# Peptides against a protein of PDB entry 6RGO: the designs that were tried, part 292

Target 1, 392 residues: chain A of PDB entry 6RGO
Amino acid sequence: MALKLLGFNQDATCFSVISSNKGVTIYNCDPFGKCFELEKSTSNDEELDFLVEMLFSTSLIAVVDKTIGASKRKKLKIVNTKRKATICELTFPHEIMDVIMNRKIICVVLKSDQIFVYDISCMKLLRTIDVRGEKLKSTSKFRNSEAVGDIGVRVSLSTDNNSILCYSSYSKSDKENAPLNDIVVFDALKCIQINVLPAVHQSNIVCIACSPDGMLMATASEKGTIIRVFKTIDTENDEPILVNEFRRGSRPSRISEMKFNHDNTLLACVGESDTIHIFALPVTTTEADANEDDTLQQSSHSLSSSINGLQYISKGLANRFGKIIVSKIPTQSQQRHVAYIKIPENAKYRIGFPKDTTNTIHICGEDGNYLVYSIPRNEVGPCTLVKSNTFD

## One batch from the design tools (peptide; made by RFdiffusion4, then SolubleMPNN)

Design b2_p24_5_s1 (from b2_p24_5 with E2K E10Q E12K E16K L21E E23K)
Fold by OpenDDE base, seed 5:
Structure b2_p24_5_s1 (fold): chain B 392 residues (1-392), chain A 24 residues (1-24)
Amino acid sequence: as target 1 above (392 residues)
Amino acid sequence: EKPSEPTEEQIKELQKLLEEEEKE
């Protein structure tokens, strides 16, 4: 039976899957077990496709039936899992491509490259974001849906109440085929654009992750070889602050998901490769007051000094055409993973970070494995398997 | 075209759910 992974919730306490026979199933991570099942509404042997977004461990889920031929691809359902009832239904003008939420906001991404931002408490529409903009509406015939692969607007939302929304946008190039290589940072509560990061990659952005607090954002392009981490709010001389540039690999491979851990110390990525990569983020030493006294721990300082050589190369070469080309960190100074997990080839995996254990990662596969790994703190190497469960 | 709007009953049921989950 084909399993299709939907992903973890915001705190990795639950994950959702599509089972061909049962429809949508939600599993609790600890104690491991089924906590909810949404039955298949259609008797047809059609391949099931759903979007499911969970609100943490609450009984609130957002569901879209994306099954082929279903008129429901334009319908967002809010479901109470305790009651097994649809409590709210919204119909959109176009197919729903993605749904993301936190305790304050629901964002709905359409095939039209529109983002609808809702206040969850009343389902009031706060903003419609048109990512194509007014100028591109006239010339962009609907990208013939067949030939342009999974290139659409990507979104990520902070899991906190600040509700920082990061989304991919079209570059201001007068080219009819402008890439989705800009990032917009948006305060979803205030409905204000905070920042624009132009041309963060040379090709379309296919993956975005916002940190839980909304202060950091990670991006990957179609190549999936380089991951860039930016500050979301802060700018230096009106230029985007590049915090990190990570090398996943030398070979192109699609990244499907990235996540920060809850303290912004780790970034994980998963995709079409046999390896989940985990990167360490530099601890921004808040200048804790240099109180003089702790003379003794001289020995461990030697490894920290090499990281300080990340000169903020804030020197965006403003090329004559107003494209801030984020200066490529020299390939030699690109940080590699600090940890990794080997996964089966061709198995799709999803990742989640639990809130209480910053050095633990949850993963689940379309192979029916739910796995908990410990991340090494002081050594570059494989993660250690702590717990395994199977699901059907 | 605009999205549909929820009914007042749907909003009340949603608010009730959110208020129940804020107490847990």
Scores: peptide ipSAE 0.511, ipTM 0.940, DockQ to the pose 0.905
Fold by OpenDDE base, seed 1:
Structure b2_p24_5_s1 (fold): chain B 392 residues (1-392), chain A 24 residues (1-24)
Amino acid sequence: as target 1 above (392 residues)
Amino acid sequence: EKPSEPTEEQIKELQKLLEEEEKE
C-alpha cells in the first residue's frame, strides 16, 4: 500500500500518515501503536492528500482534505480525536497550503500567499498577513501564481507560548520575478513584526525551522546545499545575526524538513537525499559561567583536511551578501560535530526530537519504518539505532 | 474575501476541549 508521511507533532510523541486504504492514521511513539484513525470518506481511487497538525499529544487536531477535485481544500476542520467529532469548521477564500499551531496560535497559509493568524482559545482572527500585498507596494506586476510550481510562502512557529512566527517574503527588488528569499519574524500573539532578514539566500526559501523557544531559525533554499541559522529577535547594529552556516552537501537536493532539538544544541535536516544530517550548534554560554578556568586540553586529534574548506567560504560571502554581521564564530569551535543517518534512496522520511532526550531523534519513513536513533555527541559519525517498529 | 467565522457553539466546544487537555 502507498503510505504518505504527514510528520511528527511538536514533541515527537506522535506521528501521522496517510494510508491509501484507511485514510489518516496517527501513531503514538511510546508505547508504539495506532492511537487514532480518520476513515476515508470517499470510495474513489483518487490519491489521498491531507494536512494534519496535532496540538502536541492532545486530542486536538487540525485537518484539511487536500484530495484533488474536492472543494474541501479550502476547509479547515478542528477534530476532537477522543470523540471522533469535528468541533469547528472554517472555510477560506483560497486553497490551504499549510497549517501550523502551538498552545496559543493557529496559522493557516493559503495559495494566495496569505497567512491567517488565529487565537486558538476562541478562534478569533488576530491578523491577516498578505505577503503579496507587501510585494505589490514595491512591484506592479502580479506573478501568475499558476506557473511557478512548488514555490509558495513557507512558515514555522515556535512551540512555546511566545509564538514567534517566521515566514518567507518577497525581496524588494524591482525585478518582476522577485524570489521568496526574505524572512519576516513576527510576534503572532502581539501581531507585531519583530525583524526582517533580507535576501538570506539567492533563490527561493523552501524550508524554515523555528527553534522551540523562538530564539533561532534555520533556512534552506531550493538548492538545499547551504543551511543558515539566524537569531530571530536579536540584531547587531540593526543587522541580522548569522549564528551558523552549514553545508549539507555539494549536490543540489531539496530539503523537505528541518528541526531543532529542545535545547537548541542540534539541528536536523531531511529531504530527497539518502542521508539525514544532524548539525551541532555552538552552545551560547550565557556570560555567567565563563569564570571556570576549564583548561580544555587541546587534544589535537587531526580531524581531516575536508573541514578547512568551510573557513574560506565565510570570508568571501560576508563581502557580497550585505552587512549580515557574522558574529565571529570563535575559530576554535570550527569542529562542527555532524552526525548522520543513512536512509533508503528516494524514501521520504520525517524527523522529530523528543523533549526529554536531547540526544535522541525519532524518524519515520513512507517505507513503514519508525526508528529511534541515538546521536553521538563527541564524535563525527553515524547515529546508533536504539529502537525500530513497523506500521502499515 | 474573508474566511468564515466559527459559531458560538463551536467556540464553546473548542474551549471545553482545551480546558480538558490542560488538566491532563
Scores: peptide ipSAE 0.510, ipTM 0.940, DockQ to the pose 0.910
Fold by OpenDDE base, seed 3:
Order: structure tokens, then sequence, then C-alpha cells
Structure b2_p24_5_s1 (fold): chain B 392 residues (1-392), chain A 24 residues (1-24)
């Protein structure tokens, strides 16, 4: 059967798939099993396409039927899975490209490069973000979806209640084909733009991940060779906003998904390559809880790779030409993965980090495998398979 | 063009779902 993966929920307790014969199925991870099914409404052999966003382990899902020829690609349905009922339906002016949520906010991304931000508690529209801005409204050349592939506005939302929204934006170049290589950081609750990170890559950003707390974000371009990690907020200290640069590989390969674990110690990435890569992040010691005497001799083998190569471009030049955030980090300071998982080259995989086990990763494949891996702590190497299940 | 708005009944049913899930 052709399976299409939709992904894990925020805490990796569930994942959703499209089965060509059944429609949408949601699986519980532990105990493993089907917890919800949306039956196929049409007997036609049309390739099913859906967006499904689940609110953690709750009975709330957002669903968009994206099937070709379906008049439903502009409709967001909120479904109660326990009641098997649509409890809310919203119609948008354009096709829905993405839906993301947490306990406070729903964001709806349209093909028009608009982001609609809703308060989930009342479905009140808080903000419409027009990523193209007012100048481009006159040239209604929607990117012909056929010629320019999956290049659109990318979004990621913090899973916490702070509701930090990161999205890709067009560079201020007067060129009709400006790349989506800027990042905007937005407080979705207050509806305030917090930061703008200009030109974080040379090409379009195709993948964004926000940390659970919204303090970090990761970005990858169409090249997928370099992953950059940024602070979302300017700290009062003259610390660089770019905190990490990771090398996934030397060959171009699309990254489809990235995720932080729940304590911001790991970043995983998956895509069209035969390998899931897991990177270690430096533990940001928040200075606050230094008082409790727990003498756990963490042998911090500080791999103090002397990041001597961050040339401080002095504050004075930044005001006139914009913040050049991306100094060329020397290739020698690019960190590699600390762990990896080998996957079939032709199978798309999704990743999730469970909340309770920061050194465990959940993965699922279009090959019908749900796999749980343990991440090595003290060595660079392969992850160990702990549990496996199959689905259809 | 603006998106549609939910009905008051849909909002009440959504609020009830969210309140049920905060108690589990």
Amino acid sequence: as target 1 above (392 residues)
Amino acid sequence: EKPSEPTEEQIKELQKLLEEEEKE
C-alpha cells in the first residue's frame, strides 16, 4: 500500500499517516496501536493528500483535505476524535499549505504567503501576516506551483505557551524572485515581531525548527548541507545570535524535518538522504539554578573546540548595512553529528522526541516501520534500536 | 477576502473539548 507520513505530534506520543485504502490513520506510540481513523469519503483511486495537526495527546485535531480535485483545500476542520465529529470549520480565500498549533495558538499558512494566527480557545483571528508585504499585492503572480517546487513560506511554532512563531520571509531585494532567506521571529500571543534575521542562508529556507521553549531555532536551505542554530531573542550580552553551525553532509540533499528534544540538548534532522543525523547542542546554563549542591560529577569533557573564529564584526557597521549575522564560520569549526540512524534511501521518514526520555528518538517510515532508538551518550556512533512495530 | 468565522455553537463545543482535555 502507498503510505504517506504526516508526522508526529508535539510530544511524539502519536503519529499520523495517510493510507491509500483507509484515509487518515493516527497511531499511538505506547501502547502501540490505532487510536483514530478518518475514512476515505470518495471511492475514487485519487491520490489522497491531507494535512493533520494533532494537539499533543488530546482528542483535538486540525484536518485539511488537500486531495487534487477536492473543493476542500481551503477548509480547515477541527475534529473531536473521541466523538468522531467536526466541531469547527473555517474557509480560507486560498489553499492551505500548512497548519501548526500548540495549546494557545493555531497558525494557518496559505498559498498566498499569508499566515493567519488564531487564539485556539475561541478561534479569534489575532493577526494576518502578509509575508510578501504590500508592494507585491499588485503582481498577483502566485508562484505557479508547477514550476517552482515546494518553495513557500515555512513556519515553526514553540510547543510551550510562549507561542514563539518563526517563519521564512523574502529578502528586501528589489528582484521579483527574492529568496525566502530571511527569518522573522514573532510572538504569536502578543502579535509582536521580536526579531528579524536577514539572509541566514544564500538560498531559500526549506526547513525550520523552533525549540520547545522558543529560545532556539534551526534553519536549513535547499542545499541541506549546513544547519544553522540561532537564538530567537537578542540577549543583552554581545553574544552572537548564531550559536551553532552543523554539517549534515558534503552533497546537497533536502532536509524535510528537524526537531529539538525537550531539553534543547539534541537536534535531529531527516530528509531525502539514507541517514537521520543527531547533533549535540551546548547546554545553555541558565545561571539561575546554580545553588543546589548536587555533586553529580558530569565529566564535562568540554570539547572546548575553541570557537576562536567568530570575527566580531563590530556593532558600528551593523547599523548602516543591516546585521550581517552569517560570518563565514570556518569549515573547521563546523560540528558533525554525534549520532545517526541508517534508513532506506527511498523511504520518507518522520522524527519525534518523547518528553520523558531526552536520549530516545521515535521515527516512522512510509515503509510501514515505527522504530524507537536509543541515542548514545558517551560516543559518536549509530543509535541502538530498542523497539519496532509495523503499520499498514 | 477574509476567512470565515466560526459560529457561537462551534466556539462553545471547542471550548468544552479544551476544558475536557485540561482535566485529563
Scores: peptide ipSAE 0.503, ipTM 0.938, DockQ to the pose 0.911
Fold by OpenDDE base, seed 4:
Structure b2_p24_5_s1 (fold): chain B 392 residues (1-392), chain A 24 residues (1-24)
Amino acid sequence: as target 1 above (392 residues)
Amino acid sequence: EKPSEPTEEQIKELQKLLEEEEKE
């Protein structure tokens, strides 16, 4: 049977899959088992396609039936999984491309490159972000979105209540074919643009991850060779702060998903390659106010030795055209993975970080494997398989 | 074009679900 992975929820307690015969199934990770099924509404041999976004381990899911020929591709359904009932329906002017949520916000991404930001508590539209809007004032030509494949606005939302939304935007270029290589950081609650990171890649951004706290974001282009990590809010001299530049590989390979762990110490990436890569992030010491007293000498044996990560403060060379080129961190300072997982070629995998175990990663494959790995702390190497389950 | 708006009944049912999930 063809499985299609929809992904993990925010805390990796559940994952969702499409089964060609059954429809949507949600699995609980621990204890492992089916927790919800959405039956196929049509008896037709049509290839099922869905968006499913789950609100953590709650009974709230957002569902979009994306099945080809379905008039429902513009309809968001909020479903109560305990009641097996649609409790809210919204119809959009264009096809829904993505849905992301946290406890405060739902973001709906349309094929029109619009992002609709909703207050989840009342489904009130807080903001319409028109990512083309700045560009459409200059370019009347709708790109016929049919021929340009999987290039669209990418989004990621912090899982916390701060609701930091990172999205890809079109660079300010007079070219009709401007890449989606800018990032906008947006406070989804306040509906304020916080930051703009121009030209973070040379090509379209195809993957974005926001940290759970919204303080970091990771970006990857269609090349998928370099992952960049930025601060979302903080700037240095009004310039974006590049925290890390990671090398996934030398060969181009699409990254489909990236995730931070809950303490922002790890970034994982998965895609078309046979390898999930896990990168170590520098512990951002929040300068907590130096209130004096408690000298608890936690002798954290800092594995300080080999992460002489030169803080390349990439002073963005404002090129003569006002484009902040993220200064290419010299290829020598590009960090490699600290850990990896080998996955079958041609199996799509999704990743999740559980909240309670910062050195554990959950993965699931369209091969029907749900796997839990332990991430090595003290050495560069393979992750250790801790648990495995199968699903159909 | 603007998206559709939920009904007041749908909003109440959504709010009820969120309030139930905040208590668990």
Scores: peptide ipSAE 0.514, ipTM 0.941, DockQ to the pose 0.900

Design b2_p24_5_s2 (from b2_p24_5, 7 letters changed)
Fold by OpenDDE base, seed 3:
Structure b2_p24_5_s2 (fold): chain B 392 residues (1-392), chain A 24 residues (1-24)
Amino acid sequence: as target 1 above (392 residues)
Amino acid sequence: EKPSEPSQEEIEELQKLLEEEKKE
């Protein structure tokens, strides 16, 4: 059967799949089993396509029927899974490309490069972000949907209540075809722009991950060879906004998903390659809650990554947005993975980090495998398979 | 063009769901 993976929820307690014969199925991870099924409304042999975003382990899901020929690609449905009922339906002016949520906010991304930000508690529209509207009123025809591939506005939202939204934006270059290589950091609750990171890659950004606390974000371009990790907020200390640069590989390969673990110690990435890569992040010691007692000897094996001086070339152009964030980091400072998982070639996988076990990763494949891996702590190497289940 | 707005009934049913999920 053709399976299409939709992904894990925020805490990796559930994952969603499209089965060609059944429609949308949600699986619980522990105990493993089906927890919800959305039946196929049409008997047609049409390839099913859906967006499904689940609110943690709750009975609330957002659903978009994206099936080709369906008039429903502009409709967001909020569904109560316990009642099997649509409780809210919103219609948008353009096709829905993505939906992301936390306990406070729903973000809806349209094919028009607009982001609609909603208060989930009342479905009140808080903000419309027009990612194109910051460019000149040049008659930039809607990207002819056929010629420019899967390049659109990418979004990621913090899973916490701070609701930090990171999205890709167009560079201010006078070129008609400016790349989506800027990042905007947005407070979705206050509806304020916090930061703009210009030219974080040379090509379009195709993958973004926000940390659970919204303090970090990871980005990957169309090349998928380098992953960059940034602070979302300018610290008062002259610390570089770019905190990590990871090398996934030497060959170009699309990254489809990245995730931070719940304590910001690990970043995982998956895509078109035969390998899930897991990178170690430096523990950002927030100085605040150093209460006295727990003298747990953190053997700080200072991997002295000599972050040799990022020479900030402050070119003195007085425009507020002129921080060149990406100096050429020497290739020697690029960290590799600390752990990996081998997956079947051409199998699409999704990744999730469970909340309670920071050294465990959940993965699921279009091959019908749900797998739980243990991540090695003290060695660079393969992850160990702990649990496996199959689904159809 | 603007998106549609939810009805008051849809908002009340959504609020009820979100309150039920805070008690579990």
Scores: peptide ipSAE 0.504, ipTM 0.932, DockQ to the pose 0.911
Fold by OpenDDE base, seed 2:
Structure b2_p24_5_s2 (fold): chain B 392 residues (1-392), chain A 24 residues (1-24)
Amino acid sequence: as target 1 above (392 residues)
Amino acid sequence: EKPSEPSQEEIEELQKLLEEEKKE
């Protein structure tokens, strides 16, 4: 049977799949098993296509049926999984491309490069973000979006209540075909722009991950060779703070998903390659806890691996035209993965980090495997398989 | 064009669901 992965929920307690025979199925991770099924609306042998976003482990899901006809692709259904009932239906002017949520906010991304921001508690529209509208001073015709079906606005939302929204925007370059290589950081609750990171890659951004707390974001371009991690809110002299630059590989390969773990110590990425890469982030010691005198001499042998001082050569060449050139970290200072998982080359995988175990990763494949791996703490190496289940 | 707005009944059903999920 052909499976299509929809992904994990925010805390990796559940994952969703499309089965060609059954429709949408949601699995619980622990104990492993089916927790919800959405039957096909049609008896036709048509290829099923859905968007499904689950609100954590709750009975609330957002569903878009993309299988048949332009009308269904414009409808967002809020479904109560316990009742198996649609409780709200919203119709949009354009096809829905993505849906993301947390406990406060639903964001709906349209093919028109619009982001609709909703208060989840009442489905009140808080903001329409027109990512093209900031460009409309130039007569840039609607890109005939027919050609490369995968270049659109990308979004990521913090899983916390602060509701930090990161989205890709078009560079202000006078080129008719300006890339989606800027990032906007937006407070979705207050409906204010917090930050703008210009030209974070040379090509379109195809993957964004926001940290659970909204303090970090990771970006990857169409090349998928370099991942950049930035602070979302904090700036130095009105310049974006680049925290890390990771090298996934030397060969171009699309990254389909990235995720931070719940304590911002790890970043995982998956895509078209045979390898899930896991990168270590520096622990931001908040200086605040330095004052409590609690004498527990636990000899944390900090293996001070002498990662020689990355002199932040914040030589921002502020050229006279206010173009923040994100200073490329020298290729020699690009960090590699600390851990990896080998996956089948022909199987799409999705990733999730459970909340309770910061060194555990959940993965699922279109091959019908649900796998739990332990991530090595103090060594560079493969992850260890801890648990495996199969699904159909 | 604007998106559709939910009915009052849809809002009440949604609020009921969200209040049930806060108690778990």
Scores: peptide ipSAE 0.500, ipTM 0.931, DockQ to the pose 0.908
Fold by OpenDDE base, seed 4:
Parts: C-alpha cells; sequence; structure tokens
Structure b2_p24_5_s2 (fold): chain B 392 residues (1-392), chain A 24 residues (1-24)
C-alpha cells in the first residue's frame, strides 16, 4: 500500500500516516500501536492527501483534507479523536498549506502566503500575517505552477507556551520573484514581531525548525547543503546571531524536516538523501542568574571534545544595499554531523525527538518502518537501532 | 477575505476538550 507520512507530534509520542486504503492513521510510539483512525470518506481511487497536526499525545487533532478536487482544502477541522467527532470547522479563503500548533496557538498557513494565528483555547484569530505584504495582495498571480508545489511560506512554532513562531518571508527586493530567504521571528501570543533575519540563505528557505523553547531556529534552503542555526530573540549590535553552520553534504538534496531535541543539544535533519544527519549544538549556557551558593562539585568529566567552534560572530556585513549577508562561515569551520542514520533510498522519513530521552530519536518511513535509535554522545558515528516496529 | 469564525457551541466543545486534556 502507498503510505504517506504526515509526521510526529511535538514530543514524538505519536506519528501520523495516510494509508491509501484506510485514510489517516495515528500510531502511538510506546506502546506501539494504532491509537486513532480517520476512515476514507470517499470510495474513489483518488490519492489521499491530508494535513494532520496533533496536539502532543492529546485527543485534539487539526485535520485538512487536501485530496485533489476536494472543496475541503480550505477547511480546517478540529477533531476529538476519542469521540471521533469534528468539534470545530473553519473555512479559509485559500487552500491550507500547513498547520502547526502548541498548547496555546494554532497557525494556519495558506497558499496566499498568509499565516493565520489563533488562540487555541477559543479559536480567536489573534493575527493575520501577510508575508507578501500589502503590495502583493492585488497580484492574483498565485504561482499557478502546480509543478513547484514546494515553494511557499515555511513555518515552525516552539512547542513551549512562549509560542515563538519562525516563518520565511520575501526578501525586500523589487523583483516579483523575490526569494523566501528572510526569516521573521514572531511572538504568536503577543502578536509582536521580535526579530528579522534577512537573507539567511541565497535561495528560498524550504525548511525551518524552531527549538522547543523558541530560543533557536534552524534553516535550510532548497540546496539543503548548509543548515544555519540562529538565535531567535537575541541580537548582537542589532544583527542576527548565527550560532552554527552545519554542512549536511556536498551535493544538493532537499531537507524535508529538521528537529531540535528537547534540550537544544542536537539538531536532526531528514530529506531526499539516504541519510538522517544529527548535529551537535553548543550548549547555550543560558546565563542563569549567578545565585552564588550551591557549590555542588558535580565533577562530570564532560569529555569536552574541543569543538573549538570559533564563534564566528558573523557580523553581517551590511553590503552597500543594506542586505545583511550572514557572513559565510568559512567552509573549513562548517561542522559536520556527529551522528547519522542510514535510511532506504527513495523512502521518505520523518523524525521526532522524545522528551524524556535527549539521546534518542524516533524515525518513521513510508516503507512502513518505525525505528528508535540511540544517538552516540562521545563519538562521531552511526546511531544504534534500539527498537523497531512495522506499520501498514 | 476573512476566514470563518467558529460558533459558540464549537468553542465550548473545544474548551471542554482542552480542559479534559489538562486533567490527564
Amino acid sequence: as target 1 above (392 residues)
Amino acid sequence: EKPSEPSQEEIEELQKLLEEEKKE
């Protein structure tokens, strides 16, 4: 059967799949098993397409039927999985491209490059973000390129209650074909723009990940060769702080998903390549207030592998055109993966980090494999398979 | 164009669900 992966929930306790014959199935990761099934409403041999965003391990899901020809592509359904009932239905002016949520916020991304930010507790619209801005509202040139289905506004939301929203935006260029290569950081609760990271890549951003705490973001372009990690809120001299630049590979390959682990020590990426890459992040010492007292000499011999990651504080050279080019970290200082997982070629995989085990990664494939890997801490190498299950 | 707004009944049912999920 053709499986299509929808992804993991925020804490990697569940993942969602589309089965061509059954519809949407949600699996629980531990104990492994089906926890919800949304039956196919149509008897037609139409290729099913859905968005499903689950609120952690709760009975709340957001569902969009994206099946071709369906009038439902503009409808967001909130479903109670325990009751198998739609409890709320919202209709949007345009096709829904993405839905993300946390315990506070739902963000709905439209094909119009609009982001609708909702308070989940009452489905009150807090903000409409128009990524094209007012000037482009009149250009009904929706890119009718059916073929370029993947150039659109990308979003990521922190899983915490701070609800930091990172989204791709069009660079300030008078060109109708401006790349989606800026990042905006937005407080979704306060509805305030916190930061703007201009031109973080040379080409369109196709993948964004926000850290669970919203303090970091990772970005990848359509080239997928370099992943950049930035601070979301903090700036240095009003310039974006580039924390890391990782090299996924030398060859272009699309990154479909990136995830931080729950302690911001790891960043994983997956895509069209035969390899999931896991990168180590420097421990951001939050300057916790130096309250003096507790001298607990935990002599944790952290084998400080001297990742003399020169903090190239890339002072963005504002070139003569006011474009902060994130100064390319010299290719020699580009960190490689610390760990990897080999996956079947042409199998699409999704990734998730469980909350309780910072060195464990969950992956699932359209090949019907759910796999749990242990990530090596002290060496660069392959992850170790800990658990495997199959699904259909 | 503006999206549709939920009914009061939909909001109450959503709130009920979110309150049930906070107790688990």
Scores: peptide ipSAE 0.502, ipTM 0.931, DockQ to the pose 0.902
Fold by OpenDDE base, seed 1:
Structure b2_p24_5_s2 (fold): chain B 392 residues (1-392), chain A 24 residues (1-24)
Amino acid sequence: as target 1 above (392 residues)
Amino acid sequence: EKPSEPSQEEIEELQKLLEEEKKE
């Protein structure tokens, strides 16, 4: 049977899949098992397409049936999984492209490049963000919406109550066909724009991840070769702070998903490649614990040669992308440990970080595998498989 | 064009669900 992955919830306690015969199925990770099923409304052999966003491990899910007809693609259903009932239905003017939520906010992304921000507690519309309308205010030229394929507004929301929303926006370039290569940082609760990161890539942004606390964001372009990590709120001299730049690979490959772990020490990425990459982030020592004079004699073993190549790229790009202040990552902490997981070629996988185990990653595949890996912290190498389960 | 607005009954059912999930 063809499986289509919908992904993990915010805390990686559950994941959702589309089964061609059953419809939407939700699995619990621990104990592993099926916890909910949404039956398909049609007997047709049509390829099922759904959006499903779950509120953590709760009985609240947001569902969009994208399988058949332009009308269904415009409807958001809020479903109580315990009652198996739709408790709220909202209709939008355009097709729904994405839905994201936390305990405070639901964001609905439309094909019109609009983001609708709702208070989850009453489904009150707090803000309509018109990413196209903002572009039209900055650039006199209309983009005909039809011809730019899979490239739409990308969003990510912090899982905390601060509800930091990061979204891709159009650059202010007077060029017809300006790329979606700016990032806007938005306080979704207060409905205030906090920051704008201009031209974070040369091409359209196709993947964004916000940290759980909303203090960091990761971005990837259509090329998927470089991942950039920025501070969301903090600026230096009114300029964006680039905290990390990672190279996933030398060959172009689409990144489909990125996630931070709960303590902001790891960033994972997955996509069309045979490899999930896990990058170590520098621990931002809060200034308070700098007093323990722990003379850890770091044995200077020979991993120095491969890292020097990354330093040369940072200096050259800092000059071309003029205003992005690369925070001086201390040269000693530049041993960026990278872990990896090998996955089957052309298998779509999704990733999740559990809250209680910062060195563990959950992954699931369209091959019907749910896998739990331990992440090495002190070495570069493969992750260790801890648990495996299968689903249909 | 504006999105539809939820009914008062839909809001009350949603609030009830969110209150039940705070007790777990």
Scores: peptide ipSAE 0.512, ipTM 0.934, DockQ to the pose 0.910

